Peptides against a protein of PDB entry 4KTY. Designs and how they scored, part 57

Target 1, 266 residues: chain A of PDB entry 4KTY
Amino acid sequence: YVLNDIGVIFYGEVNDIKTRSWSYGQFEDGILDTCLYVMDRAQMDLSGRGNPIKVSRVGSAMVNAKDDEGVLVGSWDNIYAYGVPPSAWTGSVDILLEYRSSENPVRYGQCWVFAGVFNTFLRCLGIPARIVTNYFSAHDNDANLQMDIFLEEDGNVNSKLTKDSVWNYHCWNEAWMTRPDLPVGFGGWQAVDSTPQENSDGMYRCGPASVQAIKHGHVCFQFDAPFVFAEVNSDLIYITAKKDGTHVVENVDATHIGKLIVTKQI

## One batch from the design tools (peptide; aimed at target 1 S87 F136)

Design b2_p25_1_s1 (made by RFdiffusion4, then SolubleMPNN; from b2_p25_1, 15 letters changed)
Fold by OpenDDE base, seed 4:
Structure b2_p25_1_s1 (fold): chain B 266 residues (1-266), chain A 25 residues (1-25)
Amino acid sequence: as target 1 above (266 residues)
Amino acid sequence: DLPDEHFLSDKYFEDLLKELKKKKA
């Protein structure tokens, strides 16, 4: 994982899986220096830089520009007039070098760009990392481990009643590390996400969340396990919002979110 | 090349619910 400088990112639909090459370029000139610079900008102490838990969490925060003038500015509105469209990037190198040179956030990224850059960051620092694509990825905004879908009495969806949403697909990273801060068995792959989705204790960051913990429903473990759990395992809860203000569960679908999770194993 | 990452529409879930109701019937 650490040695591969070119990867594949999965996207598209569950019944029409597509792939795109991404150049991580972790060995390219200036890239490691840039990764160190990122940690410097985060004001990360030297002692913490040897801890993959801290490094991955800081990286999660710093690869996005929110809060800390990190690497990438996200944009999902198809307006990219002041930068590069997310789809135009082919790898991490140009992004990281631009960040290092300009010392300003680079525009623009979406999930795969964030994941690509974050993968480079992790690999540069010796942390085995891979990109994971989750199809029908839930965004649980209220931390109830559900994807709430509110319906009017006529059966139409009213998305204004919740900030919950579902991505057609979403990419994040898994980083390999021990978790001495967790019970035994919850080391290994940890979900980390640099795409700015939710605040985690005051910053737009996510993880590391133990994949094993999530698989076994241990969402109480740090960091951000509930959010990651919801991304891959939320039930779709259809709730009728009645005119009298009452909410009634209309239907539940436990089979839709996280229908397919794809990652490269080699 | 890559399709933009986007949130699923209200209509998507409306249609999904319709199918779900059919399965339960």
Scores: peptide ipSAE 0.588, ipTM 0.922, DockQ to the pose 0.830
OpenDDE base, seeds 1, 2, 3, 5: peptide ipSAE 0.144, 0.125, 0.097, 0.123; ipTM 0.750, 0.752, 0.706, 0.719

Design b2_p25_1_s2 (made by RFdiffusion4, then SolubleMPNN; from b2_p25_1, 15 letters changed)
Fold by OpenDDE base, seed 1:
Structure b2_p25_1_s2 (fold): chain B 266 residues (1-266), chain A 25 residues (1-25)
Amino acid sequence: as target 1 above (266 residues)
Amino acid sequence: DLVNQYALSDKYFEELLKKLKEEKA
């Protein structure tokens, strides 16, 4: 989880799972220096750089360009002018070295690119890390732990009212660390995500969230446990918005979100 | 490119709901 410089990332559809290789290159020349530079750009105190909780949280913010001119600019509109299409990247090294030399965000990434670069960052700094792929990954925008799908009276989705969304798949990272700030038993794997999805206390970042806590339904623990929980456990709530302004719950599906979660076995 | 992630469409959920209702009937 630290020494491997080549990995496999799962993507595609739940009924057509695919894999691609990704070169992390955490030992290549200039990569560690770039990781230190990233923390410098984040204005991270030296005293905090030895704390994996702080480092992973800063990394989740800095691997994306939002807020702080971090490493990667995301794009999901199939328009990649002025940069490299996300699918063209094969590893973290070129991205990180470009960031270090240009001192500007690199274009462009999607979830697996963010996860790949973030994995390199964590491993460079001695934090065991892996990439996780979640199929049917919910994006809860209003922190209610539900995927609210608003319907017109005719049964069609009301796109204007429906703010939540579901990715066909989404990749994030798990980092191994102790959590002295949490109750006993909630150390180990922590979910962290550098793909800019939601604001967490003023910045686009996510985690570390205790995987064990989430598995046991404890979403009250820092950081961003409700959001991560919702990604894998949200109920699909079909709500009919009537013409009179009333909302009626038509159906609930508690089995669709997070139907499959996979990670490489090492 | 097949590697790109995307948000599931409105039609996807409309069809899913239809199936769900049929299964409950």
Scores: peptide ipSAE 0.614, ipTM 0.924, DockQ to the pose 0.768
OpenDDE base, seeds 2, 3, 4, 5: peptide ipSAE 0.598, 0.595, 0.185, 0.134; ipTM 0.920, 0.920, 0.771, 0.781; seed 5 fails the geometry check

Design b2_p25_1_s3 (made by RFdiffusion4, then SolubleMPNN; from b2_p25_1, 15 letters changed)
Fold by OpenDDE base, seed 4:
Structure b2_p25_1_s3 (fold): chain B 266 residues (1-266), chain A 25 residues (1-25)
Amino acid sequence: as target 1 above (266 residues)
Amino acid sequence: SLPDQHALSDKFFEDLLKELKKKLA
């Protein structure tokens, strides 16, 4: 999880799983220096740079450009007129070197690009890391641990009534570390996500969230466990929005979110 | 066309709900 410089990232649909190669290039010239530069840009205290919890959280924030002029600008508009389309990237090296050279955020990324760059960042700094793909990945925007799907009285879905959404797929990272800040047993793989999805205490970042904690329904532990839990385990709640403003839960589906979670084991 | 990573559409959930209702019937 540290030595492999080329990986496979899963994407596509649950019924049409696809793979793309990604060159992490954590050993290439200038990449480690760029990772250090990233932490410098984050104004990360030197004492924290040896702490994988702090490093992964800072990396989560800095791999995306939001808030802090980090590495990558996300875009999902399918235009990408002022940069490189996300699908054109094949690895982390060009992105990181461009960031270091230009000292400006690089355009553009989507989840796998963020995850790829973040994976390089983590591995460069000696943190075992892998990319995880979650199909039917929920984006819980109101922290209620459910995916709200609002219906008009005629039965049609009105997605404008909620900020919740479901990605066809989403990629994030798992980083291996001890969690002395958590109860015993919640170390190991930690979910971290640099794709700018939700604000976490003032910045677009996510994790580290204990995978073990989440698997056992413990969402009270730092960081961002509720959000990660919702990504993989939220129920689809079909709510009819009545004309009088009342909401009625019509149906619940617990079988689709996180239907398939894939990671390459080494 | 849609980007590689995209939010599932309203139509998707409408169809999904229809199937769910069939299963519950």
Scores: peptide ipSAE 0.608, ipTM 0.930, DockQ to the pose 0.581
OpenDDE base, seeds 1, 2, 3, 5: peptide ipSAE 0.604, 0.602, 0.593, 0.601; ipTM 0.924, 0.924, 0.921, 0.923

Design b2_p25_1_s4 (made by RFdiffusion4, then SolubleMPNN; from b2_p25_1, 14 letters changed)
Fold by OpenDDE base, seed 1:
Structure b2_p25_1_s4 (fold): chain B 266 residues (1-266), chain A 25 residues (1-25)
Amino acid sequence: as target 1 above (266 residues)
Amino acid sequence: SLPDEHFLSDEYFEKLLKELKEKKE
């Protein structure tokens, strides 16, 4: 997970799974220096740079440009006139070297680009890491561990009331580390995500969240376990918004979100 | 090529709901 510099990222839809090659290039000239530069820009203390918990959390924040002028600017509007379209990137090296050279955020990224660059960052710093693709990935923006779909009385979705969303697919990372800050058994793979989705204690970042904890329904452990849990296991709640302002739960689907989670085994 | 839209549409969920209701009947 550290030595492999070429990877495969899964994307598309659950019924149309696609793969793309991604060059991590963690051993190429200037890449390690750029990763160190990223931590410098984050003003990370030297004492913390040996702690994978702190490093992965800082990386989660810094791989996206939000809050801190980090590496990548996200864009999803299909208008990429001031940079490179996300689909044009084939690896992390060009992105990281551009960031180091320009000292400005690189345009543009989406989830697989964020995950690719973040994977390089983690591997460069000696943290075993892999990319995970979640199909039917929920974005719970109100931290209630469910995907609320509000309906008009006629059964159509009320887009104004429906704030939560679901990605056909989403990519993030898992990093291998011990978690002495958590109870025994919750080390190992930790979910971390650099795609800017939700604010986590003042910054757009996510994780590390214990995969073992999430698998066992423990969402009380740091960091951002409820959000990651919701991405992979939230219920779809269909709520009819009545004209009188009352809300009625019409249906619940507990099997749709996180229907398929894929990662390449090395 | 440009990436596909990542967000599931309103129509997608409307269809799912209809299917779910039909299964319960």
Scores: peptide ipSAE 0.450, ipTM 0.841, DockQ to the pose 0.644
OpenDDE base, seeds 2, 3, 4, 5: peptide ipSAE 0.128, 0.448, 0.448, 0.450; ipTM 0.741, 0.841, 0.842, 0.841

Design b2_p25_2 (made by RFdiffusion4)
Pose (drawn by RFdiffusion4):
Structure b2_p25_2 (pose): chain A 261 residues (1-241, 247-266), chain P 25 residues (1-25)
Amino acid sequence: YVLNDIGVIFYGEVNDIKTRSWSYGQFEDGILDTCLYVMDRAQMDLSGRGNPIKVSRVGSAMVNAKDDEGVLVGSWDNIYAYGVPPSAWTGSVDILLEYRSSENPVRYGQCWVFAGVFNTFLRCLGIPARIVTNYFSAHDNDANLQMDIFLEEDGNVNSKLTKDSVWNYHCWNEAWMTRPDLPVGFGGWQAVDSTPQENSDGMYRCGPASVQAIKHGHVCFQFDAPFVFAEVNSDLIYITAHVVENVDATHIGKLIVTKQI
Amino acid sequence: SDLPNQYFDWDSIKDSLAEWRAEKS
């Protein structure tokens, strides 16, 4: 989780698992300096850089280009003007070195690309880290921790009213640290996510959210535990437009995996 | 080798709702 500079990112389906190799390259010339440059550009106060909670939360904001001209721009537009399609990248090095050299956000990425770059950032600084993949990952748009699926009278999905969504998969990172800001028992792995989905306190960032706190539903503990809980375990609520028609308690988060040791 | 393809999966949600309605019929 610190010294391995290559890894595997899982994707595809639960009974059709695909792997994508990834070069983290945290020891390559110019990468460590690039990680410091990322925190400088985020205008992160130096006095907080010894705190992994802060470093990881800044990283979750700065790895994406939204709000702060950070590292990577997301796209699903099937065109990818003036850049590289997200599927073309095979590691983090070219992305990070291009960012340091050009001093401009790099185009383009999707969830595993954000996760790969963020993993490089964490391991390079010495924060143990890994990439996790969540199959059938919920995206909660109204912060009620459930998927609200609105149906027309005919029983079909009303695409105008329905805003929540589900991904075939989504990848984020876990960072290892104590949580002196939380009661004892909630350190260890913290979910951190640099793929923009929802604003957290006015910026696209997410975490660190204690995985242990998410497991027992104690999502009152900072940061962004309710959103992460919703990604892995929100119920699907079918609502006819308002009457609750059905509840699917098992669809979301069928499987979560990471590379074995 | 296959490349990552990320998308919103609505087909599986619609199939789950259709299966539930079929069981109630």

Design b2_p25_2_s1 (made by RFdiffusion4, then SolubleMPNN; from b2_p25_2, 16 letters changed)
Fold by OpenDDE base, seed 4:
Structure b2_p25_2_s1 (fold): chain B 266 residues (1-266), chain A 25 residues (1-25)
Amino acid sequence: as target 1 above (266 residues)
Amino acid sequence: GPLPSEYVDWESIKELYKKKKEEEE
């Protein structure tokens, strides 16, 4: 995982899986220096730079520009006039080098771009990392481990009544590390996400969340396990918003979110 | 090929609900 400088990112739809090549370029000139620069910009303590837990969490925050003038500015509105469209990037190198040179956030990224750059960051620092694609990825905005879908009385979905949403797909990273801060058995792959989705204790960051913990329903463990759990295992709760202001649960679907999770094995 | 843009997929959610509702009837 650390040695591969070219990867494949899965995207598209669950019924129409697509792949995109991504050049991580962790061995390219200036990339490691840039990764160190990123940690410098984060004002990360030198002693913490040897701790993959801290490094991955800082990386999660710094790969996105929010809060700390990190690497990438996200854009999902198809307006990319002041930068490079997310789809135009083919790898991490140009992004990281631009960041290092300009010392300003690079425009623009979406999930696979964030994940690609973050993967480079992790690998540069010796942390085994891979990109994970989750189809029908939930975004739980109110931390209730549910995907609340509000319906009008006529049965039509009203997306304005909730901040919860479901991405057709979403990419994040898994980083391999021990978790001495967690009970035994919850080391190994940790979910980390640099795509700015939710605030985590004051910053747009996510993880590391123990994949094993999440698989076993242990969402009480740091960091951001509930959010990651919701991404892959939220129930769709269909709620009718009555005119009188009452809410009625009409239906529950526990089979759709996280229907397919794909990651490279080798 | 198709652009890799991610998006909020409300249409799929709507379709799922429709199917589920039909199955319950």
Scores: peptide ipSAE 0.392, ipTM 0.847, DockQ to the pose 0.791
OpenDDE base, seeds 1, 2, 3, 5: peptide ipSAE 0.349, 0.375, 0.033, 0.384; ipTM 0.804, 0.834, 0.625, 0.834; seed 5 fails the geometry check

Design b2_p25_2_s2 (made by RFdiffusion4, then SolubleMPNN; from b2_p25_2, 13 letters changed)
Fold by OpenDDE base, seed 2:
Structure b2_p25_2_s2 (fold): chain B 266 residues (1-266), chain A 25 residues (1-25)
Amino acid sequence: as target 1 above (266 residues)
Amino acid sequence: SDLPNEYVDWKSIEERYKEIKKKKE
């Protein structure tokens, strides 16, 4: 989880799982220095740099460009002017070195690029880390732990009313650490996500959220447990708007979100 | 496609809803 400099990222569809090679390159020249530079840009205190909880949370914020001119600019509109298409990247090294050289956010990334760079960051700093892929990954943007899907009478999604969304797949990272700030038993793997999805206490960041806590429904544990829980376990609430303006819940689907979660055992 | 690009998958949600609705009818 620390020594491997080449990895595999799962993507695609639940019924057509695909893999992509990713070079982490945590031992390449200049990469450690760049990771330290990232923490410098975050103005992280030296005392906090030895705490994997703080480091992973800062990394979650800084690997994305939002808020703090971090490493990567995300783009999902299939128009990548003034940068590199996300699919063109093959590893973390070029991205991190470009960031260090230019001192400006690098364009562009999507979830696997964010996860790849974040994995390099974590491993470079001695934090065991891996990438996990969640198929049908929910984005709950109102923190109600469910996906409210508004439909037209024909069964198509009403995009104007529907604020929540589901990714075909989404990947993030798990980092291994003790959690002395949580009750006993909730250390180990912690979910962290650098893809900018939701604001967490003023910044686009996510985690560390205890995987054990999420598995047992303990969403009250810091950080961002409700969001991570929703990504993997939200119910789909199908709502139709009637002509009279009323909303009716027609169906609930508890089986769609988080249908498959995959990680490579290394 | 072979591209790893992620997207909001409304299609699968819509298809699932239509399937469920047909079963109720």
Scores: peptide ipSAE 0.541, ipTM 0.911, DockQ to the pose 0.754
OpenDDE base, seeds 1, 3, 4, 5: peptide ipSAE 0.539, 0.460, 0.409, 0.426; ipTM 0.911, 0.869, 0.856, 0.864

Design b2_p25_2_s3 (made by RFdiffusion4, then SolubleMPNN; from b2_p25_2, 10 letters changed)
Fold by OpenDDE base, seed 2:
Structure b2_p25_2_s3 (fold): chain B 266 residues (1-266), chain A 25 residues (1-25)
Amino acid sequence: as target 1 above (266 residues)
Amino acid sequence: SDLPQEYVDWESIKKRLAEIKAKKA
């Protein structure tokens, strides 16, 4: 987990799983220094830098450029004129070194790029980390632990009312740590995500959320357990918006989201 | 494509709605 400098990231579709190599490069010259610089830019107290809970949470914020001029600017519009297309990156090293040199956010990333850079960050700081890929990953925008799909009477989606969405796949990280702030048994792997999806108490960050807590439905545990739970286990709620303004639940699908979660066993 | 896609599963929605309508008929 910490010692491997080359990894595999799963992507594609659930019925056509693909893999790509990613060079983490946590031992390359300047990479550790850049990770320390990231924490400096976050204005993290020295006392907090030894706490994997704080470090992983700060990392989840700082690997994305939102709020704090962090490492990576996300782009999903297929327009990458002012930087590098996300698919052109092969590892974390060039991204981190560019960030350190320019002191400006690097363009551009998507989920696997965020996860790759974040994995390097965690590993550099001695936190065991891995990338996970969730197929049919929910994006709950209103924190209600379900995917509300609003339909017109004709069966078309009402895009104005429907705010929630699903990714065909999404990549995030799991970091290994003790969670003394949680009940016994909820340490170990913690979900952390640096892809800017939702605001968490004032910043685009996510986690650490106990994988064990999520697995057992304990969504009240810090941090961002409801959001991560929704990513992997949301029900799809199909709601017909009637012309008279009434809403009718037409269907509930509990099997669509989180069909497959894949990680490399290291 | 290597790129993740954010979407709503229109095909599944249409299929399911058709099934629901058929049951109500």
Scores: peptide ipSAE 0.247, ipTM 0.733, DockQ to the pose 0.394
OpenDDE base, seeds 1, 3, 4, 5: peptide ipSAE 0.170, 0.244, 0.176, 0.214; ipTM 0.695, 0.731, 0.669, 0.719

Design b2_p25_2_s4 (made by RFdiffusion4, then SolubleMPNN; from b2_p25_2, 13 letters changed)
Fold by OpenDDE base, seed 5:
Structure b2_p25_2_s4 (fold): chain B 266 residues (1-266), chain A 25 residues (1-25)
Amino acid sequence: as target 1 above (266 residues)
Amino acid sequence: SDLPNEYVDWESIIKLYEEKKAKEA
């Protein structure tokens, strides 16, 4: 999980799974130096740089440009006139070297680009890491661990009231580490995500969240376990907004979110 | 290659749910 410099990223639809190659290039000239530079830009204490919990959390913040002038600017509006379209990237090397050279955020990324660059960052620093793709990945915007879909009386979605959303697919990372800050048994793979989705205690970052904790519903464990839990296990709650202002739960679908989670064993 | 990463239209999700419900009925 640290030696392979070329990987495969899963994308597409749950019923039409696709793959693309991604060059991590963690051993190429200047890449390790750039990863150290990223931690310098984050003003990370030297004592913390040996702690994979701190490193992965800082990495999740710094791989995105929000808050701290990190590596990548995200864009999903199909307008990429001031940079490189996300689909044009084939690996992490050009992105990281551009960041190091320009000392400015690189445009543009989407989830697999963030995950690819973050994977390089983790591996460069000796943290075993892999990319995970979740199909029908929930984006919980109000931290209630469910997807609230508000419907008008005619059955159409009320877009004003419906704040939650679902990605067709979403890529994030899992990093291998011990978790002495958690009870025994919750080390191992930790979910970390550099795609800027939600604010976590003051900045756009996510994780490390124990995969084992999430699998067993322990959402109280740091960091960001509720958000990651929601990504893979949210129920869809269909709520009819009545004209009189009342809300009525009409249906619950517990089978839609997190239909398939895929990662390549490397 | 194009990697369309986007939020799914809720109307599409609702249709899928209705179809599933119909199969279970």
Scores: peptide ipSAE 0.488, ipTM 0.854, DockQ to the pose 0.517
OpenDDE base, seeds 1, 2, 3, 4: peptide ipSAE 0.462, 0.456, 0.484, 0.455; ipTM 0.845, 0.843, 0.856, 0.844

Design b2_p25_3 (made by RFdiffusion4)
Pose (drawn by RFdiffusion4):
Structure b2_p25_3 (pose): chain A 261 residues (1-241, 247-266), chain P 25 residues (1-25)
Amino acid sequence: YVLNDIGVIFYGEVNDIKTRSWSYGQFEDGILDTCLYVMDRAQMDLSGRGNPIKVSRVGSAMVNAKDDEGVLVGSWDNIYAYGVPPSAWTGSVDILLEYRSSENPVRYGQCWVFAGVFNTFLRCLGIPARIVTNYFSAHDNDANLQMDIFLEEDGNVNSKLTKDSVWNYHCWNEAWMTRPDLPVGFGGWQAVDSTPQENSDGMYRCGPASVQAIKHGHVCFQFDAPFVFAEVNSDLIYITAHVVENVDATHIGKLIVTKQI
Amino acid sequence: STATPDHSSLNYKLNLQDIRDDFLS
């Protein structure tokens, strides 16, 4: 989780698992300096840089280009003007070195690309880290921790009213640290996510959220545990437009995986 | 300048209607 500079990112389907190799390259010339440059550009106060909670949260904001001209721009537009399609990248090095050199956000990425770059950032600084993949990952748009699926009278999905969504898969990172800001028992792996989905306190960032706190549903503990809980375990609520028609308690988060040791 | 992607590794949103149809089946 610190010294391995290559890895595997899982994707595809639960019974059709695909792998994508990834070069983290945290030891390559220019990368460590690039990680410091990322924190400088985020205008992160130096006095907080010894705190992995802060470093990881800043990283979750600065790895994406939204709000702060950070590292990577997301796109699903099938065109990818003036850049590289997200599927073309095979590691983090070219992205990070291009960012340092050009001093401009790099185009383009999707979830596993954000996760790969963020993983490089964490391991390079010495924060143990890994990439996790969540199959059938929920995206909660109204912060009620459930998927609200609105149905027309005919029983079909009303695409105007329905805003929540589900991904075939989504990848984020876990960072290892104590959580002196939380009661004892909630350190260890913290979910951190640099892929923009929902604002957290006015910026696209997510975490650190204690995985242990998410497991027992104690999502009151900072940061962004309710959103992460919703990604892995929100119920699907079918609502006819308002009457609750049905509840699917098993669709979301069928499987979560990471590379074996 | 534009580029064509390889969709084999890209994530996408699932069709909610298909999820409903599979759930009711």

Design b2_p25_3_s1 (made by RFdiffusion4, then SolubleMPNN; from b2_p25_3, 11 letters changed)
Fold by OpenDDE base, seed 1:
Structure b2_p25_3_s1 (fold): chain B 266 residues (1-266), chain A 25 residues (1-25)
Amino acid sequence: as target 1 above (266 residues)
Amino acid sequence: TTATPDYSFLPYKLDLQEILKKIKS
């Protein structure tokens, strides 16, 4: 989880799982220097740089360019006019070295690119880390732990009212650490995500969220546990918006979100 | 170095209407 500099990222569909190689390159020349530079750009206090909780949270913010001119600019418009298409990247090294050289955010990334670069960052700093792929991954945008899907009276989805979404797959990271700030038993793997999805206390970041806590239904513990919980376990709530302004729940499904969570075993 | 772009790799938002059909089946 630290020494392996080549990894596998799972993608595709739940019934057609595919894999892609990714070069982390945490031992390549200039990569450690770049990781330290990232923390410098974040103005991270030196006393906190030895704390994996603080480091992983800062990393989740800084691997994306939002808020703080971090490493990667996300793009989902399928144009990519001013940079490299996300699918063209094969590893973290070129991205990190470009960031260090240019001192400007690198274009462009999507979830697996963010996860790949973030994995390099964590491993480079001695934090055991792995990439996790969640199939049928929910994006809850209003922090209510459910997917609110609005229907017209004819039964068709109202895309204007429906803000929540479900991805066929999404990638994030898990980092291994103790959590003395949480109750006993909630250390170990922590979910962290550098793909800019939701604002967390003023910045686009996510985690560390205790995987064990989430598995046991505890979403009250820092950081961002409700959001991560929703990604893997939210119910689909289909709501008919009637002409009179009333909302009626038509269907509830608790089986479609988070159908499969996959990570590479060492 | 970068590889040739493969747009088939990109994640996409699921059709919530199709999911609803499956739920009702």
Scores: peptide ipSAE 0.572, ipTM 0.884, DockQ to the pose 0.502
OpenDDE base, seeds 2, 3, 4, 5: peptide ipSAE 0.570, 0.562, 0.556, 0.571; ipTM 0.882, 0.880, 0.878, 0.883

